# Peptides against a protein of PDB entry 6GMG, part 305

Target 1, 331 residues: chain A of PDB entry 6GMG
Amino acid sequence: DSDDRVTPPAEPLDRMPDPYRPSYGRAETVVNNYIRKWQQVYSHRDGRKQQMTEEQREWLSYGCVGVTWVNSGQYPTNRLAFASFDEDRFKNELKNGRPRSGETRAEFEGRVAKESFDEEKGFQRAREVASVMNRALENAHDESAYLDNLKKELANGNDALRNEDARSPFYSALRNTPSFKERNGGNHDPSRMKAVIYSKHFWSGQDRSSSADKRKYGDPDAFRPAPGTGLVDMSRDRNIPRSPTSPGEGFVNFDYGWFGAQTEADADKTVWTHGNHYHAPNGSLGAMHVYESKFRNWSEGYSDFDRGAYVITFIPKSWNTAPDKVKQGWP

## One batch from the design tools (peptide; made by RFdiffusion4, then SolubleMPNN)

Design b2_p24_5_s1 (from b2_p24_5, 11 letters changed)
Fold by OpenDDE base, seed 1:
Order: structure tokens, then C-alpha cells, then sequence
Structure b2_p24_5_s1 (fold): chain B 331 residues (1-331), chain A 24 residues (1-24)
């Protein structure tokens, strides 16, 4: 019950975190200890560490989305999302593959579609686009200059994103970022902002008008990236979980992982920060835990989800919530 | 997206641990 959610208490600014615990290749800690780490490592604005505010602690208390929320400064809108889908693999497997023993046709098609997404290529595409955006931001002091730079960069790279409409989330993402407009943020100066990345896991079979099989086993045609651009239309994502296939089975609606702006070239060495559930220390779920996972552990996801998207947003360069290097765990 | 949607995250990690254990 959402009524059991509690805002974690404030932690002293100078309190050092306790050691994280290893958990199946991940580093794990309780939310209060993550706040301590966050204050020491990620809280810096203009080079000065800050105590996590009550508002930020409240955002964090919402679980996996809370980690992305507190570090990005806004609730995820998921408008600028990327993925990679191997259409040839999908078609070939449907044609030449066979359902497993006891697997229905719908289950087979859903599984094959899920397996046809390449998480590494999707992540790489988002990183490529974020790099282009960062180059466009670097010397742009107004939105017009940013957009001109962006178009030039895309033209030079012969990128299909150059053909996107001016109203596309791709071109509107910066101006729609609250921190860009804030006086202590971007102050309408693109050169004060940087592109950052987070990931969302979710279920494809969310259409209530579709077949029960699609809701149970996935919709093979849903949330595919556009050819050339890699853009995913997220407008149909309503945070609807997978439908149960058996009595008593339940699925979670989504998972969020924070990457930020790490410069590590090897995807497998990148660190993704996420939470398990909302903070309910006095409830049945218990205290919220925060995990720092390597890309392999993050991208594997759960049976609850058959889609992964990599989303670009923006934060002020003065924030240290997206450093070049992220160390897993503590110390 | 409303804060209410965020509250529906119940046990994603517990499932992950269970799935990870099942793969060992």
C-alpha cells in the first residue's frame, strides 16, 4: 500500500557511509546510507557538498524512480528514448525457430521480440546522441545557437535525427527541462547544461484493447525504435504491469536505472544506480535499498519487463549527480 | 507521470535476486 511510504530522515552532512554489501555482483545498501554517500559524492553544487533536502529525500523515497528523480532533478518524462531492435533476427527466428515445450505461439513471439532488442546497442545509441548534444551545448549561450549547432553536428554525421520535426522531443527536450530555466541551474544558457542518460524497463503489452495473450506474453510490435534514429515512441507507456499468467502471480510496473554521464568506454564497466521499492520501514515491504549494478546486471532486467529504453535528459553542469566516473559501492 | 505511479514499485529487486539464484 502506497500509504506506508515514509520520507527518510536527514543525515548529517559530514556523516560517512557504512560499507556497502555485495549482492550477486551488485553493491547494495539501505536508503539512509545511500543518502550519506550521495551527500559525500554527488551532492556538490558549484563544488560545494550539500545536505539532501527534504524534498529530495521525499523524491528518493519512491524507490527505483526516486534514484533517477533525485539525480536528474525532475520526475522522468521519458520523452527522448532510444533502443535498438534487430528486425532481421526477429523475422528469422519467427520463421525458423520453434516454440519451446509447453510454450504457446504468443509466448514464443513475445520472447523472440524481447530477445531481438539489443540493450548494448541501444545504450550506445543514447551515448552517441548525448555526445552530439553535449558538443552542441558547449558554446551555445541561447537556445537558437544550441539548435543551430545541433543541426550542424547531425548534418556532418549524416544522422537521421536531422530529419526530425522541430516539435520532436529531440529538439524540444532542452527547453522543456525545468532546471534549464532555473536561475541557479542553466539560467536559459545551454552551455551551462549537459546531457545525461537513465534507463527504464517496462512491459510492452499495455494496450487494454489488445488480446489477453499480448498482455500476458508481450506485444511484439510495441515500443520498437524508429529505423535510422533509434527513437522510441513512449506515448503509450502508461506504467501498466504485465498481466498474470497464473493465479497469484504479480508483476511490477517499471524499473529505473541512473547512469548519468560516465565516460567509461566499456559498457560492461559502467555503473547503474537503482532502488528496489518505495521506502516503507514500518510496512511489509521494509526499508528501501539502493543498488549499484554493472551494465550486465542492469540490462538483464527481470521477467516483469520485456522492453528497455535509454532516455536522455539534461542537468546543470554545476551539479555533481552525473560525474565522469562512478565507483561501485563503498569504500 | 504522477507520484502515485511511482508507489506501485513493490518487489523488483526481490524478484531479481530470486531469478539470479535460479540461474546459479
Amino acid sequence: as target 1 above (331 residues)
Amino acid sequence: MSAEEAELINSAYQKAEEEAKAKE
Scores: peptide ipSAE 0.027, ipTM 0.702, DockQ to the pose 0.062
Fold by OpenDDE base, seed 5:
Structure b2_p24_5_s1 (fold): chain B 331 residues (1-331), chain A 24 residues (1-24)
Amino acid sequence: as target 1 above (331 residues)
Amino acid sequence: MSAEEAELINSAYQKAEEEAKAKE
């Protein structure tokens, strides 16, 4: 019951976090302790530590999406999403593969589609694009200059994104970022912004007009990246969870993981920050916990989801919510 | 985010812990 959600209390700015606990290869802590860490490490605006505001604490209290929300400064819109899909593998497995014992055809097709996505390649594509965007931002003092730089960079790299429409989320993402327009943010100066990455896990079978099998086992054709660009059309993602396959089975609608702008070249060493559920310390769900996971732990996802997308957004360079290096846990 | 959306997220992480335990 959403009525049980509570905004975590304020933490003193000088309060140091307690040690994180290991949890299945992840670092885990309660939300209040994450706030302490956040204030020490990520809260900096123009080099000065900030106490997490009531608004930010409220955003954070929403769980996994709250971690991305507080660090990106906006509720995730997921418009600029990337993935990698091996079409040849998919076609080959469908043609030559066989359902497992007891597996339906629909279940088989859904599984094969899920397995045809490469999370690492999807993440790498997003990082590549973010790097291109950051180069385009670096010396651009207006949106026109940014767009011109971006087109030049894409042309030099022979990137298929150069052929995207001017109204594409790819080109409109910056202008649609609230913090870009804020006086204390970008102030309409692209050079004050940087690209950041988060990930969303979700279910492919969200079309209510589709077959029950697609809703239960996945839609093999849904949320595939466009060839060459890697762009995923997220317009059909309505946060609808997987349909139960048996009585009593329930699935979650999404998961969000925050990466930011880490410079670690080895994907396996990157840290992803995510929450378990909304904060309900007096409710049945209990207190919200925050996890810092390595890429392997994050990208594995759950059976609730058959899609992973890596999304690019922007934050002001003056924010420290996306540092070059993220340390897992505390001390 | 709606209260309904938040509720749907909560169930996944309980499952994740269970799945992680099952892999050990």
Scores: peptide ipSAE 0.038, ipTM 0.771, DockQ to the pose 0.040; fails the geometry check
Fold by OpenDDE base, seed 2:
Structure b2_p24_5_s1 (fold): chain B 331 residues (1-331), chain A 24 residues (1-24)
Amino acid sequence: as target 1 above (331 residues)
Amino acid sequence: MSAEEAELINSAYQKAEEEAKAKE
């Protein structure tokens, strides 16, 4: 029960983290030790370390989403999401492929759809768009200037995003970011903001009005990116987990991974920070753990999920929650 | 986040570790 969730206690600002432990190619630590690392590395506002506030510790205590929440400064809205889907591969495999032994048609179609997503290309698309946005932000001192810069950048690159409606999440994302409007944040100055990226893993078969097979094995048509833009309509994502295929089987609703604004060009060397579950040190689940994974380990996901999206949001440049370089683990 | 959402996050990682072990 959510009643077992506990807010981690405050950590002294000067307390150094204990070493992380290796876990299946990723670095792992308990949430309290991550708070120590966060205060030393990511807490900086205008170059000064900050103790993680009670509110931030509460956000963090929610698990995987908590890591993204505390670093982005807001609960993930997932409105500006990108993915890559190989339609030709999907069609070809459906036409020429065959179900495995014991695999139903629905299982086959769901698997083929999942395999037709390219996580690396999806991530690269988000990085490309974030770069365009950052260029548009750099010298824009009002929203109008930012939007004009975006349109110019997109036109220069012949990017299909230039054709998006003015009300699209692409153009409205900045104005809808709370920290952009805050006096100590962006203060309505785009040049004080930067684009950042996080990822969400989730289940495609969330439509309760659909067939049981889609809920169990995936909806091959759900959450595909729009051609040209790579935008994913996330409006139908309601954090509904995969339906059990057998008695006693259970699946989780989502996973979130924080990337931020790393400049490492090799995707395989990028670090993704995520949590396992809400913090319940006195409950059956136990203490929350935080993981720092390389892209390969993050992008593989779990059988609980058949979709991955890469989402763009914004944070103030004065925050250090999205540094150019992220080191895995401690020290 | 709803209580239900929080509960669902917890179960994923036990599975993830088990699945990761199974892939090794």
Scores: peptide ipSAE 0.027, ipTM 0.715, DockQ to the pose 0.041; fails the geometry check
Fold by OpenDDE base, seed 4:
Structure b2_p24_5_s1 (fold): chain B 331 residues (1-331), chain A 24 residues (1-24)
Amino acid sequence: as target 1 above (331 residues)
Amino acid sequence: MSAEEAELINSAYQKAEEEAKAKE
């Protein structure tokens, strides 16, 4: 019940975090302690530490999406999403593979589709595109200059994104970012902004007009990336969870992980920050916990989800919510 | 932001985490 959600209290700016707890390759802490770390490490605006505001603490209190929300400065819109899907693997497995014992045809097809997504390649594609965008931003002092630079970069790389419509989320993402327009943010200057990445896990079988089997076991054709671009049409993602396959079974609607703008070249060494649930210290769910996971732990996801997308958005360069290096845990 | 959009992870997420931990 969302009514049990509580905004975490303010933490003194000078309060140091308690040590994180190791948990199955992750670093874990309670939300209040993450606020302490955030203030010490990620809160900097123009090089100065800031106390997390009440508004930011409220955003954070929403759980996994809250971590992405507070660090990106906006509720995730998920419009500029990337993934990688191995069509040949999918076709070959459907043709030559067989359902497991007790597995229905629908279960088999859903599983094969899920397994045909490559999380590492999806992440790499997002990083590649973010890099192109960052180059386009670097010396652009208005949106027109940014778009021109972006088109040139894409043309030079023979990237299929060059053929996207001007109204595509790819080209409109910057102008639709609130912090770009803010005086203390980008102030309409692209060179003050940088591309950042987060990830969303969700369920493919969200179409209510579709078969019950697709809602239970996945829609093999849903949320596939476009060939060449890697873009995923997220317009049909309505945060609908997987349908129960048995009585009493329940699934959650999504998970979000924050990457930011880490420069670590090895995907396996990148750190992903995410939350477990909304903060309900007096409720049945308990206090919110924040996890800092390696890519392997993040990308594995849960049985609740059969899709992963890597999303690009923008933040002001003056923010330190997306540093080049992220250290897992504390100290 | 609608309440529906904000209705995040309930008790099912705890189960998912437990399952993930069990696989590690």
Scores: peptide ipSAE 0.025, ipTM 0.688, DockQ to the pose 0.078

Design b2_p24_5_s2 (from b2_p24_5, 16 letters changed)
Fold by OpenDDE base, seed 4:
Structure b2_p24_5_s2 (fold): chain B 331 residues (1-331), chain A 24 residues (1-24)
Amino acid sequence: as target 1 above (331 residues)
Amino acid sequence: MSAADAELINNAAKEAQELAEKLK
């Protein structure tokens, strides 16, 4: 029950983390120990360590989304999302493939659609766009300059994003970032901001007016990226979980993974930070755990989800929540 | 998005373990 959520207690600023537990290529720890690591590694504002505030601890306590929330400084809006979908593969498999034994047509189509997404290419696209945005930010001292730079960069690369509407999530994302407007953040200066990436896993079959089969097995046509841009329309994502296929079955509504702004060129070596559930140390779910996973471990997702999106947002450069290098675990 | 959406997070850790075993 959501009423069992507890805010983790404060940790002394100088308290060092206990060693993380290695688990199947991941590093795992309890939320309080992650707070200790966060204070030592990620808490820096203008080069100075900070104790995680009560508000930040409250955000973190919400689980997987809490990790992204505390590191990005805002609840995820998911407006600027990217993915990669192989339409030719999808069409070919639907035409030439066959349902597995016991698999319904709807289940087959949902599975084929899920398998037609390329997580690595989706991530690469987001990184490419983030890089373009970072170049546009670098010497821009107002939003107008940023937008002009962005358009120039896109034109030089012949990127289809140059044709997006000025009010699109792509161009409005910076303006809509609270930390951009904060005095101790961007202070309305784009050059003080940097693009960062997180990922969301979610269910495609969220339309309540659709067939029960789509809600159970996925909607093959939902949340596909636009050709050329890779943008995913996330407006219909309402955090509705997969519908049960059998009595008593339940699915999780979403998962979030924090990447930030790592510069590691090999996607497989990048580290993704995520949580298992909201913090309920006295409840049935127990204490929240935080995981640091390699891309392979993150991108595979769960059966609860058939979509993955890579989302761009912004944080102040003065924050250290998105360092160039992320070390998995502790020490 | 409301905090209510965040509270619906269930135990993803079990599934993560199962997945990790398959990836070995």
Scores: peptide ipSAE 0.023, ipTM 0.667, DockQ to the pose 0.062
Fold by OpenDDE base, seed 1:
Structure b2_p24_5_s2 (fold): chain B 331 residues (1-331), chain A 24 residues (1-24)
Amino acid sequence: as target 1 above (331 residues)
Amino acid sequence: MSAADAELINNAAKEAQELAEKLK
């Protein structure tokens, strides 16, 4: 019951986390201990540690989305999303592949579509675009200069994003970021901002007017990236979970993972921070736990989801919620 | 998108454990 959600209590600024270590690529700790770590490592503004505010603790208490929320400074809008889909693989598997024993045609098509997404290539595309944006942000002191720089960078790389409309989420993302406009944030200066990345896992079969099979097994045609740009239209994502395939079965509506701005070139060595559920220490779900997962652990996802998107947003450079290096656990 | 949507996240922990076991 959502009514069991509780805001974690404040942690003293000087309190060190209890030690925890990664096991099989994933480190896990309780939310209160993550708050302690966050205050020591990620809380810095202008180089000074900050206690996590009540508002930030409340955001965090919402679970997986809460981790992204507290680190990005805003509830995820998911407007600037990227993915990679292998159309040739999809067509070939549909033509030459066969349903497994007991698998329906709809289930087969949904599975083949899911398997035709490449999470690593989707992530790499987002990183590429974030890098271009960061170059465009550099030395740009107004939005016009940023947009001009961005267009030049895209033209030099012959990137299809250069053809996007000025109102596209790609060009409007910075101006629509609250922290860009804040005095203690970007203060309308693009050079004070940096691009960051998070990921969302969700279900493709969200159209209530579609067939029951699509709701149960996925919609093979939904949430595909646009050719050339890799942009995913997220406007139809309404946080609707997968429909049950059997009585009593239930699925989660989404998962969020925070990457930030890590500089590790090997995708497999990157760390993704996410939560299990909303904080309910006195409820049936129990206390919220925070995971720090390697990319392999994150990108595998759950059976609840058949889509993964990698989303770009912006934070002030003065925030330390997206450092160059992220370490799992605490010694 | 509403923060209320986040309250529907229930079973990710169980699946995370299953995933960890598969990666062993």
Scores: peptide ipSAE 0.023, ipTM 0.656, DockQ to the pose 0.075
Fold by OpenDDE base, seed 2:
Parts: structure tokens; sequence; C-alpha cells
Structure b2_p24_5_s2 (fold): chain B 331 residues (1-331), chain A 24 residues (1-24)
């Protein structure tokens, strides 16, 4: 019950974290200890450590989405999402492949679709686009200059995103970022902002008007990236979980992982920060835990999800929630 | 997105994690 959620208490600004524990290739800690780490490492505004505010602690308490929320400064809107889908592989496997023993046709098609997504290529695409955006931001002191720079960069790279409509989430993303407009944030100056990345795992079979099989086993045609751009239309993502295939089975609605703006070139060495569930220290779920996973651990996901998207948003450069290097765990 | 949507994450995430841990 949502009523069991509790806002974690404030931690002293100078309190050092306890050591994280290893857990299946990731570093794990309780939410209060993550707050301590966050205050030491990520809290900096204009180079000064900040205590996590009550509002930020409340955001964090929502679990996996809370980690992305507190670090990005806004609830994830998922408007600028990227993925990679191998259409040829999908078609070939559907044509030449066969359902496994006991696997229904719908289950087979859903699985084949899931397997046709390439998480690494999706992540790479988002990083590429974020890099282009960062170049466009660097010397732009108004939105018009940013957009002009962005178009030039895309043209130079012969990127299909250059053909996107001016109203596309791609071009409107900066404008729609609250921190861009804040006096202590971007103050309407693009050069004060940087692109950052987070990831969302979710279920494809969310259409209530679709077949029960699609809701149970996935919709092979849903949430595919557009050819050339890699953009995913997320408008139909309503945080609906996978439908149970058997009585008593339940699935999670989504998972969020925070990457930020790490410069590590090897995807496998990048660190993704995420939470398990909302903070309920006095409830059945217990205290929220925060995980710092390597890309392989993050991108593997869960059976609850058959889609992964890599989303670009923006934060002020004065924030340290997205440093160039993220160290897994503590110390 | 409503706070309700964020709250739904929590029950399922635990089960998924438990399952993931069992599968590893």
Amino acid sequence: as target 1 above (331 residues)
Amino acid sequence: MSAADAELINNAAKEAQELAEKLK
C-alpha cells in the first residue's frame, strides 16, 4: 500500500557513508546510506556540498524512479527516448524460428521481439545524441542559438534527427526542462546546461484494447525505435505492468536507472544507479535499497520488462549529480 | 504522472529482485 511510504530522515551533511555491500555484481546499500553518499559526492551546487532537502528525500523515497528524480531534478517524462531494434533479425527469426516446447505463438513472438532489441546500441545512440547536444549547448546563450547549433551539428553528421519537426521532443526537450528556466539553474542560458541520460525498463503490452496474449507475452510491434533516428514514441507508456500468466503472479510496472553524464567510453564499465522499491521501513516491503550496477547488470533487466529505453534530459552544469566519473559503491 | 504511478513500482520491484536473485 502506498500509505506505507516514508520519507527518509535527514542525514548530517558531513556524515560519511558506510561501506556498500556487493550483491550479484552490483553495489548495494540502504537508502539512508545512499543519502550520505549523495551529500558527499553528488549534492554539490556551484562546488558546495548541500544537504539533501526534504523534497529531494521525498522524491528519492519513491524507489527506482526516485533515484532518477532526485538526480535529474524532475520526475522522468521520458519524452526523448532512444533504442535500437534489429528488424532483420526479428523478421528472420519469426520466419525461420520455432516456438520452444510449451511456448505459445504469442509468447514466441514476444520473446523474439524482446531479443531483437540491442541495449548497448540503444545506449550508444543516446550517448551520441547527448554529445551532439552538449556541443550545441556549449556556446549558445539563448535557445535560438542552441537550436541553430544543433541543426548544424546534425547536418555535419548527416544525422536523421535533422529532419525532425521543430515541435519534436528532440528540439523542445531543453525548453521543457524546468531547471533550464530557473534563476539558479540555466537561467535561460543553454551554455549553463548539459545533457544527461537515464534508462527506463517497461512492458510493451500495455494496450488494454489489445489481445490478452499481447498483455501477457508482449506486443512485438510496440515501442520500436524509428529507423534512422532511434527515437521511441513513449506516448503509450502508461506504467502498466505485464499481465499475469498464472494466478498469483505479479509484475513490476517499471524500473529506472540513472547514468548521468559519465565519460567512460566502455559501456560495460559505466555505472547505473537505481532503487528496488519505495521506502517502507515499517511496512512489509522494508527499507528502500539503492543499487549501483554495471551496464551489464542494468541492461539485463527483469522478466517483468521487455523494453528498454535510454532517455536524454538536461541538468545545470552547476549540479554534480552527473559527474564525468562515477565510482561504484563506497569507499 | 501521478504519485500513484510511482508507488506501484515498489511492490513489483521487490518480487522482481527476489526472482532475479534466485536466477543468478
Scores: peptide ipSAE 0.027, ipTM 0.655, DockQ to the pose 0.044; fails the geometry check
Fold by OpenDDE base, seed 5:
Order: sequence, then C-alpha cells, then structure tokens
Structure b2_p24_5_s2 (fold): chain B 331 residues (1-331), chain A 24 residues (1-24)
Amino acid sequence: as target 1 above (331 residues)
Amino acid sequence: MSAADAELINNAAKEAQELAEKLK
C-alpha cells in the first residue's frame, strides 16, 4: 500500500557510507546509505557538499523514479526520448519466424517487437544527441543562441533532427527545464546547463481501447522511434502496467535508471543508478534499496517491460549529480 | 504526473535479484 511510504531521515553531512561492493555487475545498498554516499559524491553545488534536503529525500523515497528525480531536480517528463528499432529484423522475423510452443501469435509478435529494439544503439543515440546539445550550450548565453547553435550543429552533421519542428520536445526541452530558469541554476543562460541522460523501462500495451492481447503481450507498433531521428513519442505513456496473463500475476508500471553525463565511451562500463521500490521500512515492501548497475544489468530490464527509452534532460553545471565518472559501491 | 504514479512500483526488488542470479 502506497500509504506505507516514509521519507528517509536526514543523514549528517560528514557521515561516510557503510562499505558495499559490486557483485555480478551490481552494487546494492539501503537508501539511507545511498543518501550518505550522495552527500559525499553527488551533492556538490558550486563545489560545496550539501546535505540532502527533506524535499530531496522525499523525492528519493519514491523508488526508482526517485533516484532520477533527486539527481535531475525534477520529476521525469520523458518528453525527449530516444530508442533504436530494427525494422528489417522485425519484418523478417514476423515473416519467417514461428511462435514457440505454446506461444500465441500475439505473444510472438510482442516478443519479436521487444527483441527488435537495440538498447545499446538507443543509448548511443541519446549520447550522440546529448553531445550535440552540449556543444550548442557551451557558448550560448541565451536560448536563441542555443537554438541557432543547435541547428548549425545538426546541419553540419546532416542529422535528421534538423527537420524537427520548433515546437518539438527536442527544441523546447531546455526552456521547459525548471532549473534552467532558476536564479541559482541556469538563470536563463544555456552555457550554465548540461545535457544528462536517464532511461525509462515501460510497457507498450497501454492503450485501453486496444485488444486484450496487446495489453498482455505488447503492442508491436507502439513507442517506436522515428526513422532517422530516433525520437520516441512518449505522449501515450501513461504509466499503465502490463496486464496480467494469468490470475494473480502483477506487473509494475515503470523503472527508471540514472546515467547522468558519464564520459566512459564503453557502454558496458557505464553505471546506472536505480531503486527497487518506494521506501516502506515498516511496511511489507521494506526499506528502499538503491542499485548501481552496469549497463548490461540495467538494459536487460524486467518482463514487466517491453520498451526502453533513453531520455535527455538538463541540469545546471554547478550540480555534481552527473559527474564524468561514477563508481559503484563504497570502499 | 502524480505521486501516485511513482508509488505503483513494487516487486522490482525480486526481479532485480533474479537478474543478478542470471548474470552470475
């Protein structure tokens, strides 16, 4: 019951985390210990450590989305999302493939669609776009300059994003970022902001007017990236979970993983920070745990989800919630 | 987006454990 959610208590600013180490690509710790780590590593504003505020602890307490929330400074809007989908693979497998024993046609199609997404290429596309955006931000002191720089960068790279409408989430993302407008944030200066990335896992079969099969096994046509740009229309994502396929089966509505702005070129070596569930230390779910997963661990996702999107947002450069290097665990 | 949407996350811990075992 959501009523069991509790805000983690404050941790002293100078309290060091209890040691924890990665095992099989994932490090795990309780939320309170993550707060300690966060204060030591990620809390810095203008080079000074900060205690995680009550508001930030409240955000964090919401679980996986809370990790992204506290580090991005806003609840995820998911407007600027990227993915990679192999249309040729999808068509070929549908034509030449066969359902497994006991697999329905709808289940087969849903699975084939899921398998036609390439998480690594989706992530790479988001990183590419974030890099372009960061170049456009670097010397831009107003939004107009940023947009002009962005268009020039896209033109130079012959990127299909250059054809996006001015109202597209691609061009509006910065202006719609609260921290960009904040005096202690961007203060309307693009050069004070940087692009960051998080990922969302979710279910494709969210249309209530669609067939039950699509809700159970996925909608093969839903949430595909646009060709050339890789943009995913997330407007139909309403955080609706997968429908049960059997009595008593239940699925969660989403998962979020925080990447930030790591510079590690090898995707497999990147670290993704996420939570298991909302913090309920006195409830049935128990205390929230925070995971620091390698890309392989993150990108595999759960059976609850058949879509992964890589989302770009912005944070002030003065924040250290998205450092160049993220380390798993604590020594 | 409401706080209610964020609170619907359950069972992820179990699946995370299963994933860890798979990667072992």
Scores: peptide ipSAE 0.023, ipTM 0.653, DockQ to the pose 0.063

